# Designs tried in a protein design run: peptides against a protein of PDB entry 2AUS. Part 74

Target 1, 323 residues: chain A of PDB entry 2AUS
Amino acid sequence: ADIKREVIVKDDKAETNPKWGFPPDKRPIELHIQYGVINLDKPPGPTSHEVVAWIKRILNLEKAGHGGTLDPKVSGVLPVALERATRVVQALLPAGKEYVALMHLHGDVPEDKIRAVMKEFEGEIIQRPPLRSAVKRRLRTRKVYYIEILEIDGRDVLFRVGVEAGTYIRSLIHHIGLALGVGAHMAELRRTRSGPFKEDETLVTLHDLVDYYHFWKEDGIEEYIRKAIQPMEKAVEHLPKIWIKDSAVAAVAHGANLTVPGIVKLNAGIKKGDLVAIMTLKDELVALGKAMMSTQEMIERSKGIAVDVEKVFMPRDWYPKLW

## One batch from the design tools (peptide; made by RFdiffusion4, then SolubleMPNN)

Design b2_p14_8_s2 (from b2_p14_8, 8 letters changed)
Fold by OpenDDE base, seed 1:
Structure b2_p14_8_s2 (fold): chain B 323 residues (1-323), chain A 14 residues (1-14)
Amino acid sequence: as target 1 above (323 residues)
Amino acid sequence: DPLAERVREVEARR
């Protein structure tokens, strides 16, 4: 998520009409909720599905979805996309994750050896998905981006770990325990990050949501519920972006593919096949799609399909039809 | 959340 992407400007004279669209900061509260994502602190105990069902009840919503399952016993960062934003979770599923884990060792190991062996697990690891996962049990590589040991207390090792999506921390801990020669198991797990969502001032509980919804509905105080809900654009901050002309927005909002003439600016390093966010010049999410060209091809070519539009989010009426 | 509390306590000692 922390990859600073260079922005290449293709049209430096492109302006945007301030009367068109609804920038994330200018959405009325009802519209903000319709295009919202909650950075939920999931409690230990309930399933991620039960928590989504509770949010729907608390906030009187028809639809919601979560940005990647946490097991019942796992707490922490669960992005919950609301209503019209529900399908933005597809951007979060492939995103990197961070966890804090408590590993319990099945024997005594010197602290120096614990530190040395855990450092060797930074990088590429081989995993087999657990039996309870919806994923086929094939051997696969996964990246461990970093391991930070927070505390060693005898046989208990508290550590932070950054991982590629679909890395199983329970399996990682099992392999660490094997490498230490004593065995280990995962005692506790919390997710501290899911792509752009982390433990920060935006993290809210189910109790907070009850109170904040009450303050809005009974007392007319919007401030708390507005802060508790992030704009859907937050859920795509980690993706490569393509910013488009005002004249291209309505076509893309109708489900047309993005063509090269519609591009104003774009991130460097887009490859063919990448998931990309199509944005307005006001940083409004129009759609998600698959890049059909590299960044270089989108610069060099005058014509062609730049993005195959897979999912539209923007309403069709926010920008005028200019075709 | 006991794990989140334990992490905050450890990070506050650094």
Scores: peptide ipSAE 0.451, ipTM 0.931, DockQ to the pose 0.904
Fold by OpenDDE base, seed 2:
Structure b2_p14_8_s2 (fold): chain B 323 residues (1-323), chain A 14 residues (1-14)
Amino acid sequence: as target 1 above (323 residues)
Amino acid sequence: DPLAERVREVEARR
């Protein structure tokens, strides 16, 4: 998620009308909520679905969705997309995850051996999804990006781990325990990151949301609930972006595919088949789509379908029809 | 969250 993507400018003279659209930081509070994502600190105990249902009740919402299931016993970062932003969670499903885990070893192992073996689990691992997952139980590779040992206390190993989406930490710990020769189990697990969402000043509890909604509805103070909800554009920060002309926005908002002439600037390294975010020049999310061209093809070609538009977020009326 | 507290305590000792 932290890969700085170069921005290639295709049209350096493209301007945007300040009267059109609603930039993420300038939305009225009701509109901000309609296009919001909460960086929720999920408590241990409830399912991710129960937590989403509680948020809907607390905030009086019709729709919400989460950016990737946490098991009932697992705490921490659960992005919850609200109302019209609900479908933005699809951008978070393929995003990298970070966890802090407590591994309990079933025997005594020298610290140097623990450190050496855990370092060997950085990189590609082979996993099979657990029986209880909705995911097909096929053997597959997953990336472990990093393992940081925080503490070793006898048989208890506290560590941070960065992983590819759909890596099972319970299975990783089981395999580490086998490699150590003593066996191990996952005692505790917290998710500390889900793509662009991490443990930071934006992380809020269900209790915070109750209080902040009360301050807004009963006391007329919107500041707290406004800060507790991130704009939906936060949920696509980790995606490659394509910025489009004001004249192309309304067409894409109607579900038209993005054509090459509509592109003002784009990130380097887009490949055919990548999930991309289509943005306005005011950094508003118009749509998610599948890249039909590479970055290089989008630069070199004068025409053709650049992005197959799969999910529109922007309302049809925020920008005028200029066709 | 006991796990989040344990992490903060370990990070504060480094």
Scores: peptide ipSAE 0.444, ipTM 0.930, DockQ to the pose 0.911
Fold by OpenDDE base, seed 4:
Structure b2_p14_8_s2 (fold): chain B 323 residues (1-323), chain A 14 residues (1-14)
Amino acid sequence: as target 1 above (323 residues)
Amino acid sequence: DPLAERVREVEARR
C-alpha cells in the first residue's frame, strides 16, 4: 500500500470546474456517510458479518460491506464500506495485510534458532487453504513481505507479519512450528493493517460509533461521526489511479468505458488487467475498472479503450453531460 | 483487546 506511484501528466492544461462534483473533504455529512468507509476495530467474538449488521443498525444504514473477513476470534482492522461505497471493498480484497500474532511453541527452542527459522519464512511460501475457506484447497504460493519478532517469552513468540492477501497466518505458524521441529499453534491474532487502513487515529470501535451517532442525532454535533468515517477514496489509495477530464466524468459515471482522450494524468506501472481507480481532477472516485492498456500504451495511443469500467461509484448528476 | 495491550506494552519498552 505504501508504494509511491509516479504520476505521469498527459494533459498539463486540463482544468476542473470547482462547481462540479463533491470532493472528499467537501461532502455534507449525509453524503459523506453515503460514500464512507469505517476503519473499524473489530472486537474478538463476533463474525465480520455480525459486526457489519451492527454498524448498519447503529448508523441506520441500508447497505454495508467489509474489506476482508476476520475470523470470530480475530480482532483489529476491519474496513466497513457504507451505502453507495459498499462495493469499494473489492479494492481491499487484493490488498496486503499486516497482523500481530502470538505463536505458542509445543517445545523449547533456543531464541537464536527461532529468529533464524522465522527469517527464512520471509518471501514466498506454499500454503494449503484451511477447510473452512470458500477457496479451492489447492496449494498456492503467497508472499510474506516481512516478519518482525516483537517478543520471545519462553514458548510464546509475539510477532508482526506483513503478507499478501489471502495468506493464512495459522498455516504460516503451523509451518514455522514444523521447521522448528517442535510444532506450534496460533494462540492469538489481530489484524493491524488492511491495505491503506491501519491502526491510527481513524480506528474506531463499535462503542465509539454508538456515541458519535448519538452526538450527531441528539446533540447536532457532526464532528465526531464525520471523523469516524473515511471517504471511500481512502479505500483506493493503494490502487493505480487514472485522472480524467471533467468532460469524461459524466460518461464514465453512466458506465461508459474510459477512452484514451479522457486521460489527464495517470500512475506509472499500470499493466493490462490491473484493477485501477478512475478519479476526477478533484480526487473523487468515479469508478473502478480493468486496465485494457499499459501506462505506456495510454501515453502513446491517441484512441482506444483504456479502462473497462466494472463498477461506478459517482452519481450521474455530479458532473454535466458534455457530449 | 489483550493482544493489542500486549503489543503496546512491548513497543513501550523499546
Scores: peptide ipSAE 0.442, ipTM 0.930, DockQ to the pose 0.913
Fold by OpenDDE base, seed 3:
Structure b2_p14_8_s2 (fold): chain B 323 residues (1-323), chain A 14 residues (1-14)
Amino acid sequence: as target 1 above (323 residues)
Amino acid sequence: DPLAERVREVEARR
């Protein structure tokens, strides 16, 4: 999520009408909630589904969804997309994750050996999904981006780990324990990052949400609930973006595919088949789609389908039909 | 969260 993507401008004269749309920071509180994502600190104990159901009750919502299941015992960063933003969670499922884990070793191992062996697990690892996963139990490669040992206390190893989506930390710890020769298990786990969502000032508890909703409804104070909810655009910050003309927005909002003439600017390094975010010139999320061209093809071509539009978020009436 | 507290305590000692 932290890689600044280069922005290539195709049309430097493209202007946007300030009267059209609702930029993320200019949404009325009700509209902000309708297009919101909560960076929830999930407590240990409840399922991710129970927590989503509680948020729906607290905030009086019809619909919500989470950006990737945390097991009941696992705490930390659970992005919860609200109402009209609910489907934005599909952008978070493939996103990298970070965890802090407590590994318990089943025997005594010198710290130098622990550090050396854990460093060998940085990079490509082979995993088999657990029996209870919705994923087919085939051997698959996963990336471990980094392992940072925080503390070694006898047989307890506290570490931070950055991983590719769908890496099983329990399985990683099991394999580390096998490589150490003594065996190991996962004692505790917390998720500290899910794509653009991390432990920061935007992280809120269920208790915070109860209080902040009360301050809004009973005291008329919107500030707290407004800060507790991120705009849905936060959930796509890690994706490559394509910014489109005002004249193309309503067509895409109606479910039309994005054609090359509609592109004003785009990120470098888009490949055919990538998930991309289609944005307005005011950084509003219009839709998610599959790139049908590379960045280079989108620059060089004068026509053709650039993005196959899969999920529309923007209402059809925010921008006028200009066709 | 006891794990989050333990991590903060370890990071504050560095």
Scores: peptide ipSAE 0.450, ipTM 0.931, DockQ to the pose 0.902

Design b2_p14_8_s3 (from b2_p14_8, 9 letters changed)
Fold by OpenDDE base, seed 3:
Structure b2_p14_8_s3 (fold): chain B 323 residues (1-323), chain A 14 residues (1-14)
Amino acid sequence: as target 1 above (323 residues)
Amino acid sequence: NRLKERVEAVLARR
């Protein structure tokens, strides 16, 4: 999510009408909620689904969805997409995750050996999904991006780990314990990051949401609930982006595929098959889609389907039909 | 630093 992508401009003269759309910073509070994502601090105990159901009750919402399941005992960063933004969780499912984990060793191991062996688990690892997972139990590779040992206290190892989506930290700890020769188990787990969502000032509790909703409804104070909800565009910050002409927005909002002439600017390094975010020149999310061309092909070609549009978020009426 | 306070709160529950 912290990878700055180069922006290639195709049309430097493209302007946007300030009267069209609703930029993320200019949405009325009701519209902000309709296109919102909460960076929830999930408590330990409840399921991710129970927590989503509580948010729906607290905020009087019809729909919500989460950006990737946390087990009941696992706390921390759970992105919850609201109402019309609910489907944006698709962008978060494949996103990298960070955890802080407490590993308990089943025997005594010298600290230097713990450090050396845990460093060998950086990179590609082989995992088998747990029996209780909806995922087919085939052996699969997963990336461990980094392991940072925070503390070693005898048999207890506190560490930060950055991982590819669908890496099982419990299985990682089990394999580390086997490599150490003593065995190990996961004592505690907290998710500290899910793509662009991290432990920062945007992280809110269920209690915060109750209070902030009350301040809005009873006291007329919108500030707290507005800050507690991120715009849905936050949930796509980690994706490669394509920015489109105002004249292309309504077509894409109607579910038309993005064609090359509609592109104003785009990120470098888009590959065919990548999930991309289609944005307005005001950084509004129009749609998610599959890239049908590379960045280079989108620059060099004058015509063709650039993006197969899979999920529209923008209402059809925010931009005029210009065809 | 909320991370430090939470690491300390995880450690203080032991």
Scores: peptide ipSAE 0.015, ipTM 0.595, DockQ to the pose 0.132; fails the geometry check
Fold by OpenDDE base, seed 2:
Structure b2_p14_8_s3 (fold): chain B 323 residues (1-323), chain A 14 residues (1-14)
Amino acid sequence: as target 1 above (323 residues)
Amino acid sequence: NRLKERVEAVLARR
């Protein structure tokens, strides 16, 4: 998610009509909610599904979905996509995650040995999903991007860990404990990041949402609820992007595949098969799709299907039909 | 720093 992607301009003369669409920061409050994502601080206790159901009740919503399950006892960053944005969670499921974990060792281990062994768990690890997961219990490799030891207090190790999606921190801690020779268990776990969502000023509680919705509905003050909800485009910041001309937007919004002549600019390093975000020149999310070409092929070719459109988000009427 | 407060809150639960 932290990879700065170069932007390659294919058409430097492409302009956008300011009268068309609804840029993320200019949506009326009702429309902002319909295309919103909450950076929720999930409390410990409830399931991620119960929390989503509570958000739907608090905000009077028909639909919502979360960007990746947190266990009942696990707190922290749970992106919750609202209403018409609900399906943007598919961009967050494969996203990297960060946690702060407390590991309790079952024996005494010298600090230098703890540090050395935990550093060996940076990189590729073999995991088997736990019995309680909806995921098939096959052995699989996962990436640990980094381990940062924050504190060591006797048998207790507080650490930050960046991991590939679907890495089980409980299983990581179990294997670290085995490698240390004393055994270990996960005492506490908090998720501090899920792709572009982190512990920042956008992180809100269920209590905050109750209050902010009340201030809007009873007092007419929309400012708090507006700030508590991020635009759906936040949920795709970590994806490679393709920006399209205004004349291509309505076709893609109708579910047509993106063809090469529609591309104005694109990120470097797109590979065939990558999940990509199709954007307007106003940074509005039109659709998610599968890249059918590399970045290089999208530059060199004059025609062909660039993106197989899998999921449309933009309404069909935000841009005029220009075909 | 909100992260520091959250780390301290995890430590204070011991």
Scores: peptide ipSAE 0.011, ipTM 0.591, DockQ to the pose 0.186
Fold by OpenDDE base, seed 4:
Structure b2_p14_8_s3 (fold): chain B 323 residues (1-323), chain A 14 residues (1-14)
Amino acid sequence: as target 1 above (323 residues)
Amino acid sequence: NRLKERVEAVLARR
């Protein structure tokens, strides 16, 4: 998520009409909720599905979905996409995750040895998915991006870990314990990041949501519920982006593929097959799609399908049909 | 990476 992507401008004269669309910061509260994502602090105890069901009840919603399962005992960052934004979770499922974990060692190990062995687990690891996972129990590689030891207290090791999606921290801790020779288990786990969603001022509890919804419905104060819900565009912040002309927006919103002439600017480093976000010049999410060209091909070519549009989010009427 | 080989060898025995 922290990868800064260069922005290449193809059309420096492209303007946007301020009367068209609904920029993320200018949505009426009802529309903001319809295109919202909650950065939920999931409590320990309930399943991620139970928590999504509670949010739907609290906020009187028809649809919601989460950006990647947390186990019942695991707390922390659970992105919950609301209503018309529900399918934006597809951008979050493959996103990197960060956790803080408490590992309990089953024997005494010198601190220097703990530090040295844990550093060796940065990079590619092999894991077998647990029985409870919807994934076939085949051995698979996963990336550990970083391990940061926060504290060592005797047999207890508190650490931060950045991982590829679908890395099992419980399995990582088990393997660290085997490498140390004493064995280990996961005592506690909290998720501190899910792609662009972090432990920050946007993190809210289920209790906060109850109170903020009450303040809006009973007291007419929308400010709290507005701040508690992020625009759906936050959920694609980590994706490579393509910004399109106002004249291309309505076509893409109708499900047409993005063609090269519609591109105003784009991120560097897009490869064929990448998941990309198609944005307006006002940073509104139009659609998610599969890149059919590289960034370089999108710059050099005058025509062709740049993005195969897989999922439209923007309503068809936010921008006029200009074709 | 010797650690990867050791983990693979432990996983191959289960």
Scores: peptide ipSAE 0.000, ipTM 0.367, DockQ to the pose 0.022
Fold by OpenDDE base, seed 5:
Structure b2_p14_8_s3 (fold): chain B 323 residues (1-323), chain A 14 residues (1-14)
Amino acid sequence: as target 1 above (323 residues)
Amino acid sequence: NRLKERVEAVLARR
């Protein structure tokens, strides 16, 4: 999410018809919900699946999905994608995560030694997935992007940690405890970030969702429920983007692959095999797909398949068929 | 309880 991506313009004369589509800021409330993602503050206690089932009951929804499991005891940022947006969670699975963790040491260690050893865990670490994970128990490398110690109080260490997707903080704390020579365990854990979703004004509780749904249904006030739900486009802000001509939108919405002539502008640094978001000139998400070319190849070539379209989100009727 | 309140208080100060 923090990677600034340059935008390269391929067609500076490309215009968009303001009558076509539904920009993220102009969706009627029912349509906004159908293409929504909640930045949920997951309470400690319930599973991520139980919380998704509660949201479906509160908001009268047929489908929803979460952007990556939090353990029952873990609180904080759980993106919940709604209805037609449900599959946008696939963009959030590979995204970096941030946590605040409380580590309890099993012996006394000088503060200088705690700080020095925890700094050595920034960078590449070797992890074994826990016994309870559906992931194959092979040793794997993971990146720790940063460790920020917030407080040290005797044997209690409060810290912020930024990690690659699928890094286990419990395993990290266990290895830090071994390196300190006294052992340690994870006392508390909160997730403070999942890709573009963080602790900000968009973070809402299950109680907020109950109240905001009642204000809409009983009092006719849509403002609160509208603010509590983010557009699905929020869930792809961290991906490289390709913006397409209005004439290409309906074809991609029907499941056609994106060809090079359809590209208006694109992010720098796309590699073959990257997950990319295909956008309209109004910043509407059309589809997710796999890049079949680099950014450079998409600029230099006049023809060919630029993106293999894996998942369409946009309805087929938002833009006219121009083929 | 007191340790959970401290984690919540550090998170609520931002």
Scores: peptide ipSAE 0.021, ipTM 0.637, DockQ to the pose 0.297

